# Designs tried in a protein design run: peptides against a protein of PDB entry 5ZKO. Part 13

Target 1, 44 residues: chain A of PDB entry 5ZKO
Amino acid sequence: SASNPRKFSEKIALQKQRQAEETAAFEEVMMDIGSTRLQAQKLR

## One batch from the design tools (peptide; aimed at target 1 Q19 F26, target 1 (a further copy) E22)

Design b2_p15_4_s1 (made by RFdiffusion4, then SolubleMPNN; from b2_p15_4, 11 letters changed)
Fold by OpenDDE base, seed 2:
Structure b2_p15_4_s1 (fold): chain B 44 residues (1-44), chain C 44 residues (1-44), chain A 15 residues (1-15)
Amino acid sequence: as target 1 above (44 residues)
Amino acid sequence: as target 1 above (44 residues)
Amino acid sequence: MSTIQRLQEEIAELE
């Protein structure tokens, strides 16, 4: 059916968004780790 | 500080959840594509 | 290495 490609494209768009959110969350954690490491270094 | 590992562990747990959800959504899309393909084949 | 594994390694280095 002609509607299938559009439905799939929408699902793919949502998947891309989810992946971007996952990446952003990962980067946030890494930044927190980095800042913590730097702080720990300063306290030594 | 002793609290940092716990906070990070919680963030890791959330990341695991997010990854699992992303995988599930991806698999759903692929299943839908697969079913559509099979249907199209049957209609030929 | 998975994202989770990388994070776990980075966290372990802080301990």
Scores: peptide ipSAE 0.168, ipTM 0.687, DockQ to the pose 0.084
OpenDDE base, seeds 1, 3, 4, 5: peptide ipSAE 0.164, 0.168, 0.164, 0.165; ipTM 0.691, 0.694, 0.686, 0.689

Design b2_p15_4_s2 (made by RFdiffusion4, then SolubleMPNN; from b2_p15_4, 10 letters changed)
Fold by OpenDDE base, seed 2:
Structure b2_p15_4_s2 (fold): chain B 44 residues (1-44), chain C 44 residues (1-44), chain A 15 residues (1-15)
Amino acid sequence: as target 1 above (44 residues)
Amino acid sequence: as target 1 above (44 residues)
Amino acid sequence: MSRIQRLQEEIAALE
């Protein structure tokens, strides 16, 4: 039925948002680790 | 510094939580799709 | 396939 794709479209959009947020949070953690490593090297 | 692992441990824990929530949401949508398909088959 | 791609394929299969 033509309505089924529409029914799930919002759920897909929300899933895309969650994935993007998870990715952004991951990248933030990685940046923090990288910055910490660089700082540690400078202090040696 | 000894505090760095602890600092990141919380971020990692939060990241694991986000990943679990994203997974749960994905599985929920997949279940809804499956249920919809089954229902559609029964109505044929 | 990504999770999103799998969802899209399953939705398409409903038609």
Scores: peptide ipSAE 0.394, ipTM 0.787, DockQ to the pose 0.073
OpenDDE base, seeds 1, 3, 4, 5: peptide ipSAE 0.393, 0.393, 0.391, 0.392; ipTM 0.787, 0.787, 0.787, 0.787

Design b2_p15_4_s3 (made by RFdiffusion4, then SolubleMPNN; from b2_p15_4, 11 letters changed)
Fold by OpenDDE base, seed 3:
Structure b2_p15_4_s3 (fold): chain B 44 residues (1-44), chain C 44 residues (1-44), chain A 15 residues (1-15)
Amino acid sequence: as target 1 above (44 residues)
Amino acid sequence: as target 1 above (44 residues)
Amino acid sequence: KSRIQRLQEEIKELE
C-alpha cells in the first residue's frame, strides 16, 4: 500500500528552513561577538 | 570599558527559543511518522 | 545523524 511520503515532505522542508534560519541567526550572533572583540582589541 | 553582555543576552535568548521550537517541530514530525507506522501495522 | 537525516530514514522505512 502507498506510504504517503508526500505527507511529510512539507514538514521536512519546513524543518530544513528552520534549521537554516537557526544556523544563520547563530552565525550572526557569533559574528557580532567576534566583531565586538575585535573592536575592543582595536580600542585597547 | 563596558562589554555590553546585555546586547548578546537577548540574541542568545532568542536563539534558545528558536532551537526549542525547531526541536519541538522535529519531535512532532517524528511522532507523526511513528503514528503512521503504527496505523499501517494495525491495518495489516 | 542529523535530524533531517533521521526524518528521511524514518520516512523511507514507511515506503
Scores: peptide ipSAE 0.350, ipTM 0.782, DockQ to the pose 0.072
OpenDDE base, seeds 1, 2, 4, 5: peptide ipSAE 0.351, 0.348, 0.348, 0.350; ipTM 0.781, 0.782, 0.782, 0.782; seed 1 fails the geometry check

Design b2_p15_4_s4 (made by RFdiffusion4, then SolubleMPNN; from b2_p15_4, 11 letters changed)
Fold by OpenDDE base, seed 2:
Structure b2_p15_4_s4 (fold): chain B 44 residues (1-44), chain C 44 residues (1-44), chain A 15 residues (1-15)
Amino acid sequence: as target 1 above (44 residues)
Amino acid sequence: as target 1 above (44 residues)
Amino acid sequence: MSRIQRLQEEIAELE
């Protein structure tokens, strides 16, 4: 029984990584939108 | 300004893909856990 | 609960 949790531990680590990458990509898009909005505001 | 929405649309599409991949990976792990549980139950 | 938390709970139930 103890071996099963060990096998899944790596999968959990990978899932955490995927979630972090998705979050980072999301934040990047949001920053780009924010910068674009600020630029547009300056031109008005 | 019209070019900006197009650039963002591509980034949004990529983000949707990342989310789908994360979801698929999550579901795969959950299925593996379920299968393992079922197997363990059969051995009891 | 997050997906990670759900996974961790399911794994813990296997022990």
Scores: peptide ipSAE 0.374, ipTM 0.782, DockQ to the pose 0.076
OpenDDE base, seeds 1, 3, 4, 5: peptide ipSAE 0.370, 0.373, 0.371, 0.370; ipTM 0.781, 0.782, 0.781, 0.781

Design b2_p15_5 (made by RFdiffusion4)
Pose (drawn by RFdiffusion4):
Formats: C-alpha cells, sequence, structure tokens
Structure b2_p15_5 (pose): chain A 43 residues (1-43), chain B 44 residues (1-44), chain P 15 residues (1-15)
C-alpha cells in the first residue's frame, strides 16, 4: 500500500499526496494576511 | 538543457546539489526558531 | 522554502 508495485498505483499515490499538500499549503498561504494584521494590532 | 542535463550522472549530481541547498536553508530557519519564541514572552 | 519544495514536487510528479 505505502509502496505499490504497479506504476499506475504509484502515480495515483503521488498525485494523491500532492493534492493533499497543495490543499494544505494553499490554506496556510490563504490567511497569512490575517496574521500580518495581528502585528499592526500589537504594535 | 542547462538545468535539464542529458546524462543521468549529471542529473543525480544536480538533485544532490539542490537537496543540499534546500536542506541548508531549512536547517537555518528552523534552527534559531527558539529565539523567536522567547521574544513572544515580552508581549504577554 | 516551502514554495520551492512544492514546485520541485510538482516537477517531479510531472517528470
Amino acid sequence: ASNPRKFSEKIALQKQRQAEETAAFEEVMMDIGSTRLQAQKLR
Amino acid sequence: as target 1 above (44 residues)
Amino acid sequence: LLEETHEATEEAVEA
């Protein structure tokens, strides 16, 4: 499962992991401005 | 074909070089991350 | 660094 045999299974796994990370990466970058505004509130 | 070499040896060396660079910068930002968490105590 | 690593992963999947 973690290390498939078929090339088709390997491609599907790499695309799955890539989609998860991009979904999580585009969430961290999505609301950075909300954190950047917190500093102006603090200063 | 400069960033994309033909020989596999040149490709492997290129990936090894990039990996060393990416890890070197990663080991810097995550290193002195403790000094930033100490600055947070000044606020509270 | 995270952006560069993400782009390198995309290039590797496309390769």

Design b2_p15_5_s1 (made by RFdiffusion4, then SolubleMPNN; from b2_p15_5, 12 letters changed; failed a check: too like the target's own chain)
Amino acid sequence: LQKRRQEEETKKLEE

Design b2_p15_5_s2 (made by RFdiffusion4, then SolubleMPNN; from b2_p15_5, 10 letters changed)
Fold by OpenDDE base, seed 5:
Structure b2_p15_5_s2 (fold): chain B 44 residues (1-44), chain C 44 residues (1-44), chain A 15 residues (1-15)
Amino acid sequence: as target 1 above (44 residues)
Amino acid sequence: as target 1 above (44 residues)
Amino acid sequence: LLERRQQERTAELEA
């Protein structure tokens, strides 16, 4: 079945969205680590 | 609760795994598009 | 591309 170019565009768009969400989740993890390090420094 | 460094390491490792999986999925989509384009050229 | 962007963002958070 000749995959409709529209279906490819949709598939790419969905994949790009997933990549952006995973990047945001990574940033959240890194921010949490940074905040925890700051709290640990304030307690010393 | 002082987030255990071990828990941070685990969280980072899981996030890196997810990012790798999303990258692989993107490469699969791009490969599918490339194959479809080649098929369309052969039919012309 | 994605890996480079993630590295850049990580560097920004550490700065």
Scores: peptide ipSAE 0.238, ipTM 0.697, DockQ to the pose 0.128
OpenDDE base, seeds 1, 2, 3, 4: peptide ipSAE 0.235, 0.204, 0.232, 0.231; ipTM 0.701, 0.680, 0.698, 0.697; seed 4 fails the geometry check

Design b2_p15_5_s3 (made by RFdiffusion4, then SolubleMPNN; from b2_p15_5, 11 letters changed)
Fold by OpenDDE base, seed 2:
Structure b2_p15_5_s3 (fold): chain B 44 residues (1-44), chain C 44 residues (1-44), chain A 15 residues (1-15)
Amino acid sequence: as target 1 above (44 residues)
Amino acid sequence: as target 1 above (44 residues)
Amino acid sequence: LLLRQQQERTAELEA
């Protein structure tokens, strides 16, 4: 069947969106850890 | 509560695993697109 | 281009 450049680009875009969401989730995890550490320092 | 370095490292590791899986999924998408293009070239 | 697009989308999620 004919290559469908539009469908390919859509698939790539969706996958890049997913990677961006995972990056954001990672940053959130790191922020939560950082906040916990900061709290622990304040309690000392 | 006390910082739990082990739990933090586990959370980071899990998130890194998810990012690696999304990267692999992206590579699969690109491979599928590449294979489709190669097939189209062979049929010309 | 793909990296830039990914970074932009990440920034949008953080906003």
Scores: peptide ipSAE 0.248, ipTM 0.714, DockQ to the pose 0.076
OpenDDE base, seeds 1, 3, 4, 5: peptide ipSAE 0.235, 0.228, 0.245, 0.243; ipTM 0.709, 0.708, 0.712, 0.713; seed 5 fails the geometry check

Design b2_p15_5_s4 (made by RFdiffusion4, then SolubleMPNN; from b2_p15_5, 11 letters changed)
Fold by OpenDDE base, seed 3:
Structure b2_p15_5_s4 (fold): chain B 44 residues (1-44), chain C 44 residues (1-44), chain A 15 residues (1-15)
Amino acid sequence: as target 1 above (44 residues)
Amino acid sequence: as target 1 above (44 residues)
Amino acid sequence: LLQRRQQEETEQLQA
Protein backbone atom coordinates (compact mmCIF):
# COMPACT_ATOMS: atom_id res chain seq x y z
CA SER B 1 0.00 0.00 0.00
CA ALA B 2 1.30 3.43 -0.93
CA SER B 3 1.96 5.66 2.05
CA ASN B 4 -0.29 8.71 2.08
CA PRO B 5 1.31 11.41 4.23
CA ARG B 6 -1.66 13.70 3.63
CA LYS B 7 -4.07 11.18 5.06
CA PHE B 8 -1.77 10.54 8.00
CA SER B 9 -1.48 14.24 8.70
CA GLU B 10 -5.25 14.55 8.51
CA LYS B 11 -5.71 11.75 11.04
CA ILE B 12 -3.21 13.39 13.37
CA ALA B 13 -4.85 16.79 12.98
CA LEU B 14 -8.31 15.41 13.72
CA GLN B 15 -7.07 13.55 16.76
CA LYS B 16 -5.27 16.63 18.05
CA GLN B 17 -8.50 18.55 17.62
CA ARG B 18 -10.36 15.97 19.68
CA GLN B 19 -7.75 16.25 22.41
CA ALA B 20 -8.14 20.00 22.40
CA GLU B 21 -11.92 19.68 22.68
CA GLU B 22 -11.56 17.40 25.67
CA THR B 23 -9.09 19.81 27.25
CA ALA B 24 -11.51 22.66 26.70
CA ALA B 25 -14.30 20.62 28.24
CA PHE B 26 -12.10 19.98 31.25
CA GLU B 27 -11.38 23.67 31.58
CA GLU B 28 -15.10 24.43 31.42
CA VAL B 29 -15.79 21.93 34.18
CA MET B 30 -13.06 23.49 36.30
CA MET B 31 -14.41 26.98 35.67
CA ASP B 32 -17.90 25.89 36.65
CA ILE B 33 -16.59 24.32 39.84
CA GLY B 34 -14.53 27.44 40.52
CA SER B 35 -17.55 29.67 40.05
CA THR B 36 -19.58 27.49 42.37
CA ARG B 37 -16.89 27.68 45.01
CA LEU B 38 -16.60 31.42 44.65
CA GLN B 39 -20.35 31.80 45.02
CA ALA B 40 -20.33 29.61 48.10
CA GLN B 41 -17.63 31.79 49.62
CA LYS B 42 -19.63 34.95 48.94
CA LEU B 43 -22.66 33.51 50.68
CA ARG B 44 -20.66 33.00 53.87
CA SER C 1 -26.23 25.79 47.31
CA ALA C 2 -24.06 23.51 49.40
CA SER C 3 -20.73 22.69 47.79
CA ASN C 4 -20.37 18.99 47.02
CA PRO C 5 -16.66 18.15 46.81
CA ARG C 6 -17.46 14.50 46.05
CA LYS C 7 -19.47 15.45 43.00
CA PHE C 8 -16.76 17.83 41.87
CA SER C 9 -14.09 15.18 42.26
CA GLU C 10 -16.25 12.77 40.29
CA LYS C 11 -16.62 15.26 37.44
CA ILE C 12 -12.87 15.83 37.39
CA ALA C 13 -12.12 12.12 37.47
CA LEU C 14 -14.50 11.40 34.60
CA GLN C 15 -13.04 14.19 32.51
CA LYS C 16 -9.50 13.00 33.21
CA GLN C 17 -10.55 9.54 32.07
CA ARG C 18 -11.88 10.99 28.83
CA GLN C 19 -8.61 12.80 28.25
CA ALA C 20 -6.69 9.58 28.84
CA GLU C 21 -8.91 7.74 26.38
CA GLU C 22 -8.30 10.38 23.73
CA THR C 23 -4.57 10.17 24.38
CA ALA C 24 -4.69 6.40 23.99
CA ALA C 25 -6.59 6.82 20.73
CA PHE C 26 -3.90 9.20 19.51
CA GLU C 27 -1.17 6.73 20.40
CA GLU C 28 -3.02 3.99 18.54
CA VAL C 29 -3.25 6.19 15.44
CA MET C 30 0.47 6.92 15.66
CA MET C 31 1.31 3.24 16.07
CA ASP C 32 -0.80 2.37 13.05
CA ILE C 33 0.95 5.03 10.99
CA GLY C 34 4.31 3.83 12.26
CA SER C 35 3.54 0.25 11.32
CA THR C 36 2.45 1.34 7.87
CA ARG C 37 5.68 3.24 7.38
CA LEU C 38 7.75 0.31 8.60
CA GLN C 39 5.96 -2.02 6.20
CA ALA C 40 6.54 0.39 3.34
CA GLN C 41 10.25 0.43 4.16
CA LYS C 42 10.43 -3.37 4.18
CA LEU C 43 8.84 -3.56 0.76
CA ARG C 44 11.61 -1.41 -0.70
CA LEU A 1 -4.08 25.42 10.71
CA LEU A 2 -4.11 22.91 13.56
CA GLN A 3 -3.68 25.61 16.21
CA ARG A 4 -6.51 27.65 14.74
CA ARG A 5 -8.83 24.67 14.77
CA GLN A 6 -7.95 23.95 18.37
CA GLN A 7 -8.58 27.56 19.33
CA GLU A 8 -11.95 27.59 17.59
CA GLU A 9 -13.03 24.47 19.47
CA THR A 10 -11.88 25.99 22.74
CA GLU A 11 -13.81 29.18 22.05
CA GLN A 12 -16.97 27.26 21.18
CA LEU A 13 -16.89 25.33 24.44
CA GLN A 14 -16.34 28.50 26.46
CA ALA A 15 -19.21 30.46 24.81
Scores: peptide ipSAE 0.223, ipTM 0.710, DockQ to the pose 0.061
OpenDDE base, seeds 1, 2, 4, 5: peptide ipSAE 0.209, 0.216, 0.192, 0.206; ipTM 0.709, 0.704, 0.689, 0.705

Design b2_p15_6 (made by RFdiffusion4)
Pose (drawn by RFdiffusion4):
Structure b2_p15_6 (pose): chain A 43 residues (1-43), chain B 44 residues (1-44), chain P 15 residues (1-15)
Amino acid sequence: ASNPRKFSEKIALQKQRQAEETAAFEEVMMDIGSTRLQAQKLR
Amino acid sequence: as target 1 above (44 residues)
Amino acid sequence: ELLEEALERREEALE
């Protein structure tokens, strides 16, 4: 499972992991401005 | 073909070089991250 | 930045 044999299974796993990380990465970058505004509120 | 070499040896050395650079910068931002968490005590 | 570059490189390698 974690280390498949078929190349098709390997490609599917790499694409799955890539989609998860891009979904999580585009969430952290999505609301950075909300955190950047907190500093103006603090200063 | 400069960033994309033909020989596999040149390709492996290139990945090794980049991995060393990416790890070196990563080991810097995460290193002095404690000094930033101490600055947070000043606010509260 | 490093994660973005790693994801772009992974997409290119899968293509």

Design b2_p15_6_s1 (made by RFdiffusion4, then SolubleMPNN; from b2_p15_6, 10 letters changed; failed a check: too like the target's own chain)
Amino acid sequence: EIQKRRLAEETAALE

Design b2_p15_6_s2 (made by RFdiffusion4, then SolubleMPNN; from b2_p15_6, 10 letters changed; failed a check: too like the target's own chain)
Amino acid sequence: EIQKKRLAEETAALE

Design b2_p15_6_s3 (made by RFdiffusion4, then SolubleMPNN; from b2_p15_6, 12 letters changed; failed a check: too like the target's own chain)
Amino acid sequence: DIQKKRLAEETAELE

Design b2_p15_6_s4 (made by RFdiffusion4, then SolubleMPNN; from b2_p15_6, 11 letters changed; failed a check: too like the target's own chain)
Amino acid sequence: QIQKRRLAEETAALE

Design b2_p15_7 (made by RFdiffusion4)
Pose (drawn by RFdiffusion4):
Structure b2_p15_7 (pose): chain A 43 residues (1-43), chain B 44 residues (1-44), chain P 15 residues (1-15)
Amino acid sequence: ASNPRKFSEKIALQKQRQAEETAAFEEVMMDIGSTRLQAQKLR
Amino acid sequence: as target 1 above (44 residues)
Amino acid sequence: EAIEEREEAIEELEE
């Protein structure tokens, strides 16, 4: 499972992990401004 | 073909070089991250 | 970085 044999299974796993990370990465970058506004509130 | 070499040896050395660079910068931002968490005590 | 590495790995596996 974690280390498939078929190349098709390996490609599917790489694409799955890539999609998860991009979904999580585009969430952290999505609301950075909300954190950047917190500093103006603090200063 | 400069960033994309033909020989596999040149490709492996290139990945090794980049990995060393990416890890070197990563080991710097995560290193002095404690000094930033101490600055947070000043606010509260 | 890890996303780029997986893109390169997918291209290599498709080849």

Design b2_p15_7_s1 (made by RFdiffusion4, then SolubleMPNN; from b2_p15_7, 9 letters changed)
Fold by OpenDDE base, seed 1:
Structure b2_p15_7_s1 (fold): chain B 44 residues (1-44), chain C 44 residues (1-44), chain A 15 residues (1-15)
Amino acid sequence: as target 1 above (44 residues)
Amino acid sequence: as target 1 above (44 residues)
Amino acid sequence: STIEQLKQRIAELEA
């Protein structure tokens, strides 16, 4: 069977991008929590 | 303002699920590539 | 935005 390296590379790139986007979204949430908590601590 | 803990908990659960699904999808792609490469090697 | 809503909810819970 013929291999399709270009198609595989595209799938890999897409999945890497999605993984990175989900990680970034998670980090954004956690950073915001941290900032809120830090501000609350400073106000005490 | 009234909080909506049930709705937000659902969204958090959904986001966690997405992260897990993206990880699983990445693993699937890598496994498929690995299998293809292994088969190609065996045929040499 | 789902992410913005999550941020708001988490901020509410943590503060």
Scores: peptide ipSAE 0.116, ipTM 0.608, DockQ to the pose 0.042
OpenDDE base, seeds 2, 3, 4, 5: peptide ipSAE 0.109, 0.111, 0.108, 0.094; ipTM 0.595, 0.611, 0.607, 0.599

Design b2_p15_7_s2 (made by RFdiffusion4, then SolubleMPNN; from b2_p15_7, 10 letters changed; failed a check: too like the target's own chain)
Amino acid sequence: STIARLKQRIAELEA

Design b2_p15_7_s3 (made by RFdiffusion4, then SolubleMPNN; from b2_p15_7, 10 letters changed; failed a check: too like the target's own chain)
Amino acid sequence: STIARLKQRIAELEK

Design b2_p15_7_s4 (made by RFdiffusion4, then SolubleMPNN; from b2_p15_7, 10 letters changed; failed a check: too like the target's own chain)
Amino acid sequence: STIAKLKQRIAELEK

Design b2_p15_8 (made by RFdiffusion4)
Pose (drawn by RFdiffusion4):
Structure b2_p15_8 (pose): chain A 43 residues (1-43), chain B 44 residues (1-44), chain P 15 residues (1-15)
Amino acid sequence: ASNPRKFSEKIALQKQRQAEETAAFEEVMMDIGSTRLQAQKLR
Amino acid sequence: as target 1 above (44 residues)
Amino acid sequence: EEIAEEKRATAEELL
């Protein structure tokens, strides 16, 4: 499972992991401004 | 073909170079991250 | 290779 044999299974796994990370990466980058505004509130 | 070499040896050396660079910068930002968490005590 | 380049660009943006 973690290390498939078929190349089709390997491609599907790489695409799955890539989609997960891009979904999570585009969330962290999504609301950075909300954190950048917190500093203006603190200063 | 400069960033994309033909020989596999040149390709492997290129990935090894980039991995060393990316790890070197990563080991810097995560290193002095403690000094930033100490600055947070000043606020509270 | 394309997936590795995309993952690398995402890691470089995160850095």

Design b2_p15_8_s1 (made by RFdiffusion4, then SolubleMPNN; from b2_p15_8, 11 letters changed; failed a check: too like the target's own chain)
Amino acid sequence: EELQQRQQALRTAAL

Design b2_p15_8_s2 (made by RFdiffusion4, then SolubleMPNN; from b2_p15_8, 12 letters changed; failed a check: too like the target's own chain)
Amino acid sequence: EALQQRQQAQRTAAL

Design b2_p15_8_s3 (made by RFdiffusion4, then SolubleMPNN; from b2_p15_8, 11 letters changed)
Fold by OpenDDE base, seed 1:
Structure b2_p15_8_s3 (fold): chain B 44 residues (1-44), chain C 44 residues (1-44), chain A 15 residues (1-15)
Amino acid sequence: as target 1 above (44 residues)
Amino acid sequence: as target 1 above (44 residues)
Amino acid sequence: AELQQRQQARRTEAL
């Protein structure tokens, strides 16, 4: 059945998308921390 | 307020955990594909 | 690896 290779490629692609989303979420966390630190410095 | 550094470290730790979980999920997908291929070869 | 992830993500978003 020729459908398995396509379904496998779809499954891999979806999982790589999730990894990219989690990387972006990590970068957002780091930006938020950086912004908070900058705000705290401005309030001093 | 000294709570911010601890909360930041917790936020980073949680996000790193999510990245590790998504990596493990990718490895599981690859193992499932490998197992399926092996099963298909045995059935031939 | 990051470039490949972005290319794969774009392919999944287009489906």
Scores: peptide ipSAE 0.299, ipTM 0.713, DockQ to the pose 0.093
OpenDDE base, seeds 2, 3, 4, 5: peptide ipSAE 0.288, 0.292, 0.266, 0.286; ipTM 0.703, 0.718, 0.695, 0.702

Design b2_p15_8_s4 (made by RFdiffusion4, then SolubleMPNN; from b2_p15_8, 11 letters changed; failed a check: too like the target's own chain)
Amino acid sequence: EELQQRQQAQRTAAL

## One batch from the design tools (peptide; aimed at target 1 R18 E22 V29)

Design b2_p16_1 (made by RFdiffusion4)
Pose (drawn by RFdiffusion4):
Structure b2_p16_1 (pose): chain A 43 residues (1-43), chain B 44 residues (1-44), chain P 16 residues (1-16)
Amino acid sequence: ASNPRKFSEKIALQKQRQAEETAAFEEVMMDIGSTRLQAQKLR
Amino acid sequence: as target 1 above (44 residues)
Amino acid sequence: ELEAAEKELEIAEAAA
């Protein structure tokens, strides 16, 4: 499972992991401005 | 074909070089991250 | 792996 044999299964796993990360990465980058505004509130 | 070499040896060395660079910068931002968490005590 | 390391570094720099 974690290390498939078929190349089709390997490609599907790499695309799955890539989609998860990009979904999580585009969330962290999504609301950075909300954190950047917190500093202006603090200063 | 400069960033994309033909020989596999050149490709492997290129990936090893980039990995060393990416890890070197990563080991710097995560290193002095403690000094930033100490600055947070000043606020509270 | 290199692309994932770049994404981790960008997240780490943004968090810093």

Design b2_p16_1_s1 (made by RFdiffusion4, then SolubleMPNN; from b2_p16_1, 10 letters changed)
Fold by OpenDDE base, seed 2:
Structure b2_p16_1_s1 (fold): chain B 44 residues (1-44), chain C 44 residues (1-44), chain A 16 residues (1-16)
Amino acid sequence: as target 1 above (44 residues)
Amino acid sequence: as target 1 above (44 residues)
Amino acid sequence: SLEQRRRALEVARLRA
């Protein structure tokens, strides 16, 4: 690709950010599941 | 959250897919960089 | 993780 090193570094940085955001979103889902489990235990 | 286990499993599956897609996109960027480097070497 | 997110944002800022 005719992209320059600066453009490459930007692409890498953006992809790293996206990956981190996706990880955070996944962790949020897991936290919600955990919270629901804890609540269910309290009601038993 | 009032979400049921089926909904949780769906959310997890979707997040896993997104993570895989982001990884693939990152690998594509890295491949493009690698290709550019190889081309530059050939022109030297 | 939150740490990964923080690091990624920092890297993005440094490259901008």
Scores: peptide ipSAE 0.247, ipTM 0.650, DockQ to the pose 0.087
OpenDDE base, seeds 1, 3, 4, 5: peptide ipSAE 0.245, 0.245, 0.241, 0.243; ipTM 0.643, 0.631, 0.640, 0.638

Design b2_p16_1_s2 (made by RFdiffusion4, then SolubleMPNN; from b2_p16_1, 10 letters changed)
Fold by OpenDDE base, seed 1:
Structure b2_p16_1_s2 (fold): chain B 44 residues (1-44), chain C 44 residues (1-44), chain A 16 residues (1-16)
Amino acid sequence: as target 1 above (44 residues)
Amino acid sequence: as target 1 above (44 residues)
Amino acid sequence: SLEQQRRALEVARLRA
């Protein structure tokens, strides 16, 4: 139907957002690892 | 603590999996769009 | 930035 293009575009946008969020979450994990390592080094 | 490296590695692995899953989901959306468009063209 | 990307994508969603 006529709404299909709009719905598809919405799905695409939403999915792209999810990808970006997952990337951000990954970077946060990596940052936490780095921070922890840095702290450990400082305490030695 | 000593468990941190293991836990970090697990978190990384999980997050990488999520990224891959989100990518696959995106590709599925795009495939559906393509399929729908193809069908629409065939019906014209 | 990642945050900018997220926001941009959200805007795109809202426009759909």
Scores: peptide ipSAE 0.263, ipTM 0.679, DockQ to the pose 0.076
OpenDDE base, seeds 2, 3, 4, 5: peptide ipSAE 0.259, 0.236, 0.256, 0.238; ipTM 0.685, 0.682, 0.681, 0.682

Design b2_p16_1_s3 (made by RFdiffusion4, then SolubleMPNN; from b2_p16_1, 11 letters changed)
Fold by OpenDDE base, seed 4:
Structure b2_p16_1_s3 (fold): chain B 44 residues (1-44), chain C 44 residues (1-44), chain A 16 residues (1-16)
Amino acid sequence: as target 1 above (44 residues)
Amino acid sequence: as target 1 above (44 residues)
Amino acid sequence: ALEQQQRALEVARLLH
């Protein structure tokens, strides 16, 4: 493998950032579901 | 919100796929660390 | 981080 151990901490940090961004995007979808349901309840 | 409840299942499915791909990428980084360590041990 | 992603996927599974 051409992987340099000195770059592993950087690779892990970047991957953790990406995972956090994807988690935030997932939470946004969940908030959209929640807001839509709340809106529908207010209109009933 | 302009979100359509009929599209929520699709949005969640796509987001789950993306999260699974990011998880696989994280595991690949971890495997690279493991392989590099094993290589270094064999050369000692 | 991996455990966090696994928990997020589990929540998504429970919604459907």
Scores: peptide ipSAE 0.211, ipTM 0.678, DockQ to the pose 0.111
OpenDDE base, seeds 1, 2, 3, 5: peptide ipSAE 0.135, 0.133, 0.141, 0.132; ipTM 0.654, 0.654, 0.658, 0.652; seed 5 fails the geometry check

Design b2_p16_1_s4 (made by RFdiffusion4, then SolubleMPNN; from b2_p16_1, 10 letters changed)
Fold by OpenDDE base, seed 2:
Structure b2_p16_1_s4 (fold): chain B 44 residues (1-44), chain C 44 residues (1-44), chain A 16 residues (1-16)
Amino acid sequence: as target 1 above (44 residues)
Amino acid sequence: as target 1 above (44 residues)
Amino acid sequence: SLEQQQRALEVARLLA
């Protein structure tokens, strides 16, 4: 059948959203690590 | 408490895995679009 | 920011 560009664009947008969310999650992990290091430094 | 670099590295690795999986999923979406376009072209 | 990007993507989806 005919391609449905609207459906394709929606799928792309959703996938980009997921990628952005995973990036945010990664940054959160890195922030946790950074905070832990900073706290450890303060105790020394 | 003391930072646990092993645990941090594990968390980072897992998050990188998720990012890679989302990238693969995105590429799959793009492949589907490409295949659909190619098929449509063949019918013309 | 990532938050801004996410909002933009949502808008784009709604307009598609």
Scores: peptide ipSAE 0.205, ipTM 0.670, DockQ to the pose 0.065
OpenDDE base, seeds 1, 3, 4, 5: peptide ipSAE 0.174, 0.152, 0.229, 0.160; ipTM 0.672, 0.659, 0.676, 0.665; seed 4 fails the geometry check

Design b2_p16_2 (made by RFdiffusion4)
Pose (drawn by RFdiffusion4):
Order: sequence, then structure tokens, then C-alpha cells
Structure b2_p16_2 (pose): chain A 43 residues (1-43), chain B 44 residues (1-44), chain P 16 residues (1-16)
Amino acid sequence: ASNPRKFSEKIALQKQRQAEETAAFEEVMMDIGSTRLQAQKLR
Amino acid sequence: as target 1 above (44 residues)
Amino acid sequence: EELAALAETAAENAEE
């Protein structure tokens, strides 16, 4: 499972992990401004 | 073909070089991250 | 932000 044999299974796993990370990465970058505004509230 | 070499040896050395650079900068931002968490005590 | 720039640079290198 974690290390498939077929090349089709390997490609599917790499695309799955890539989609998860891009979904999580585009969430952290999505609301950075909300955190950048917190500093203006603190200063 | 400069960033994309033909020989596999040149490709492997290129990936090794980039990995060393990416890890070197990563080991710097995560290193002095404690000094930033101490600055946070000044606010609260 | 600095970690995200490193992750984008690593993704661009992997595409090459």
C-alpha cells in the first residue's frame, strides 16, 4: 500500500499526496492576511 | 538544457545540490524559532 | 511565509 508495485498505483499515490498537500498549502496561504492584520491590531 | 541536463550523473548531482540548499535554509528558519516564541511572552 | 517560499522553490525544482 505505502509502497505499491504497479506504476499506475505509484502515480495515483503521488497525485493523491500532491492534492492533499496543495489543498492544505492553499489553506495556510489563504488566510495569511487575517494574521497580518492581527499585528496591526497589536501595534 | 542547463537546469535540465542530459547525463543522469549531472541530474543526480543537481538534485543533491538543491536538496542541500533547501535543507540549509530550512534548518535556519526552524532553528531560531525559539527566540520568536520568547518574544511572544512580552505581549501577554 | 519563508517556509512556504522554500516549499514553492522545491516544487519548481521538482518540475525541472

Design b2_p16_2_s1 (made by RFdiffusion4, then SolubleMPNN; from b2_p16_2, 13 letters changed)
Fold by OpenDDE base, seed 5:
Structure b2_p16_2_s1 (fold): chain B 44 residues (1-44), chain C 44 residues (1-44), chain A 16 residues (1-16)
Amino acid sequence: as target 1 above (44 residues)
Amino acid sequence: as target 1 above (44 residues)
Amino acid sequence: ERLLEIQAAFRAFQAE
């Protein structure tokens, strides 16, 4: 059966996209926590 | 509503773990591809 | 044989 280099390349690209989406989700959570911390500091 | 710093830190830790698992899976696939390529070169 | 293992690894990786 012929190896499908194009199919593998597509799978690698999809995996990189997933990793980028997870990184973005992590950064969003960190920003939200940072904002909350800053607000708490301002109230003190 | 009280911010739950402990709950946030736990969510961050879980997200980092997920990213590490995805990275490890990607590296495994890339190593397998590299090994296959090396084998094909040795057979020529 | 190794190609089938790589294909399986890619499927597993996509399922995570």
Scores: peptide ipSAE 0.185, ipTM 0.629, DockQ to the pose 0.205
OpenDDE base, seeds 1, 2, 3, 4: peptide ipSAE 0.154, 0.167, 0.170, 0.153; ipTM 0.630, 0.621, 0.629, 0.619; seed 3 fails the geometry check

Design b2_p16_2_s2 (made by RFdiffusion4, then SolubleMPNN; from b2_p16_2, 14 letters changed)
Fold by OpenDDE base, seed 4:
Structure b2_p16_2_s2 (fold): chain B 44 residues (1-44), chain C 44 residues (1-44), chain A 16 residues (1-16)
Amino acid sequence: as target 1 above (44 residues)
Amino acid sequence: as target 1 above (44 residues)
Amino acid sequence: MKLLEIQARFREFQAL
């Protein structure tokens, strides 16, 4: 494929977006775990 | 949300899959750059 | 965040 600098920049931008989405998904999972732990502690 | 261990396991599995897909996409970008560079060198 | 951190928190949750 004829990869030009513009296409490369676009691919890098998309990859940065994916990384940000991955980070957000991690944070969501951690929040869910944290909330569940907090609830479990309140039930004791 | 009632987060149970099964749901967390599923979320982690999905996150592993996403990470693998993002890694593969990054490698594809790097291959495209590498191929373009190689082609540019051959024209030289 | 890293996947390893998520896995660590998951293990902590399972230990409750």
Scores: peptide ipSAE 0.153, ipTM 0.617, DockQ to the pose 0.088
OpenDDE base, seeds 1, 2, 3, 5: peptide ipSAE 0.144, 0.146, 0.145, 0.144; ipTM 0.602, 0.603, 0.607, 0.599; seed 5 fails the geometry check

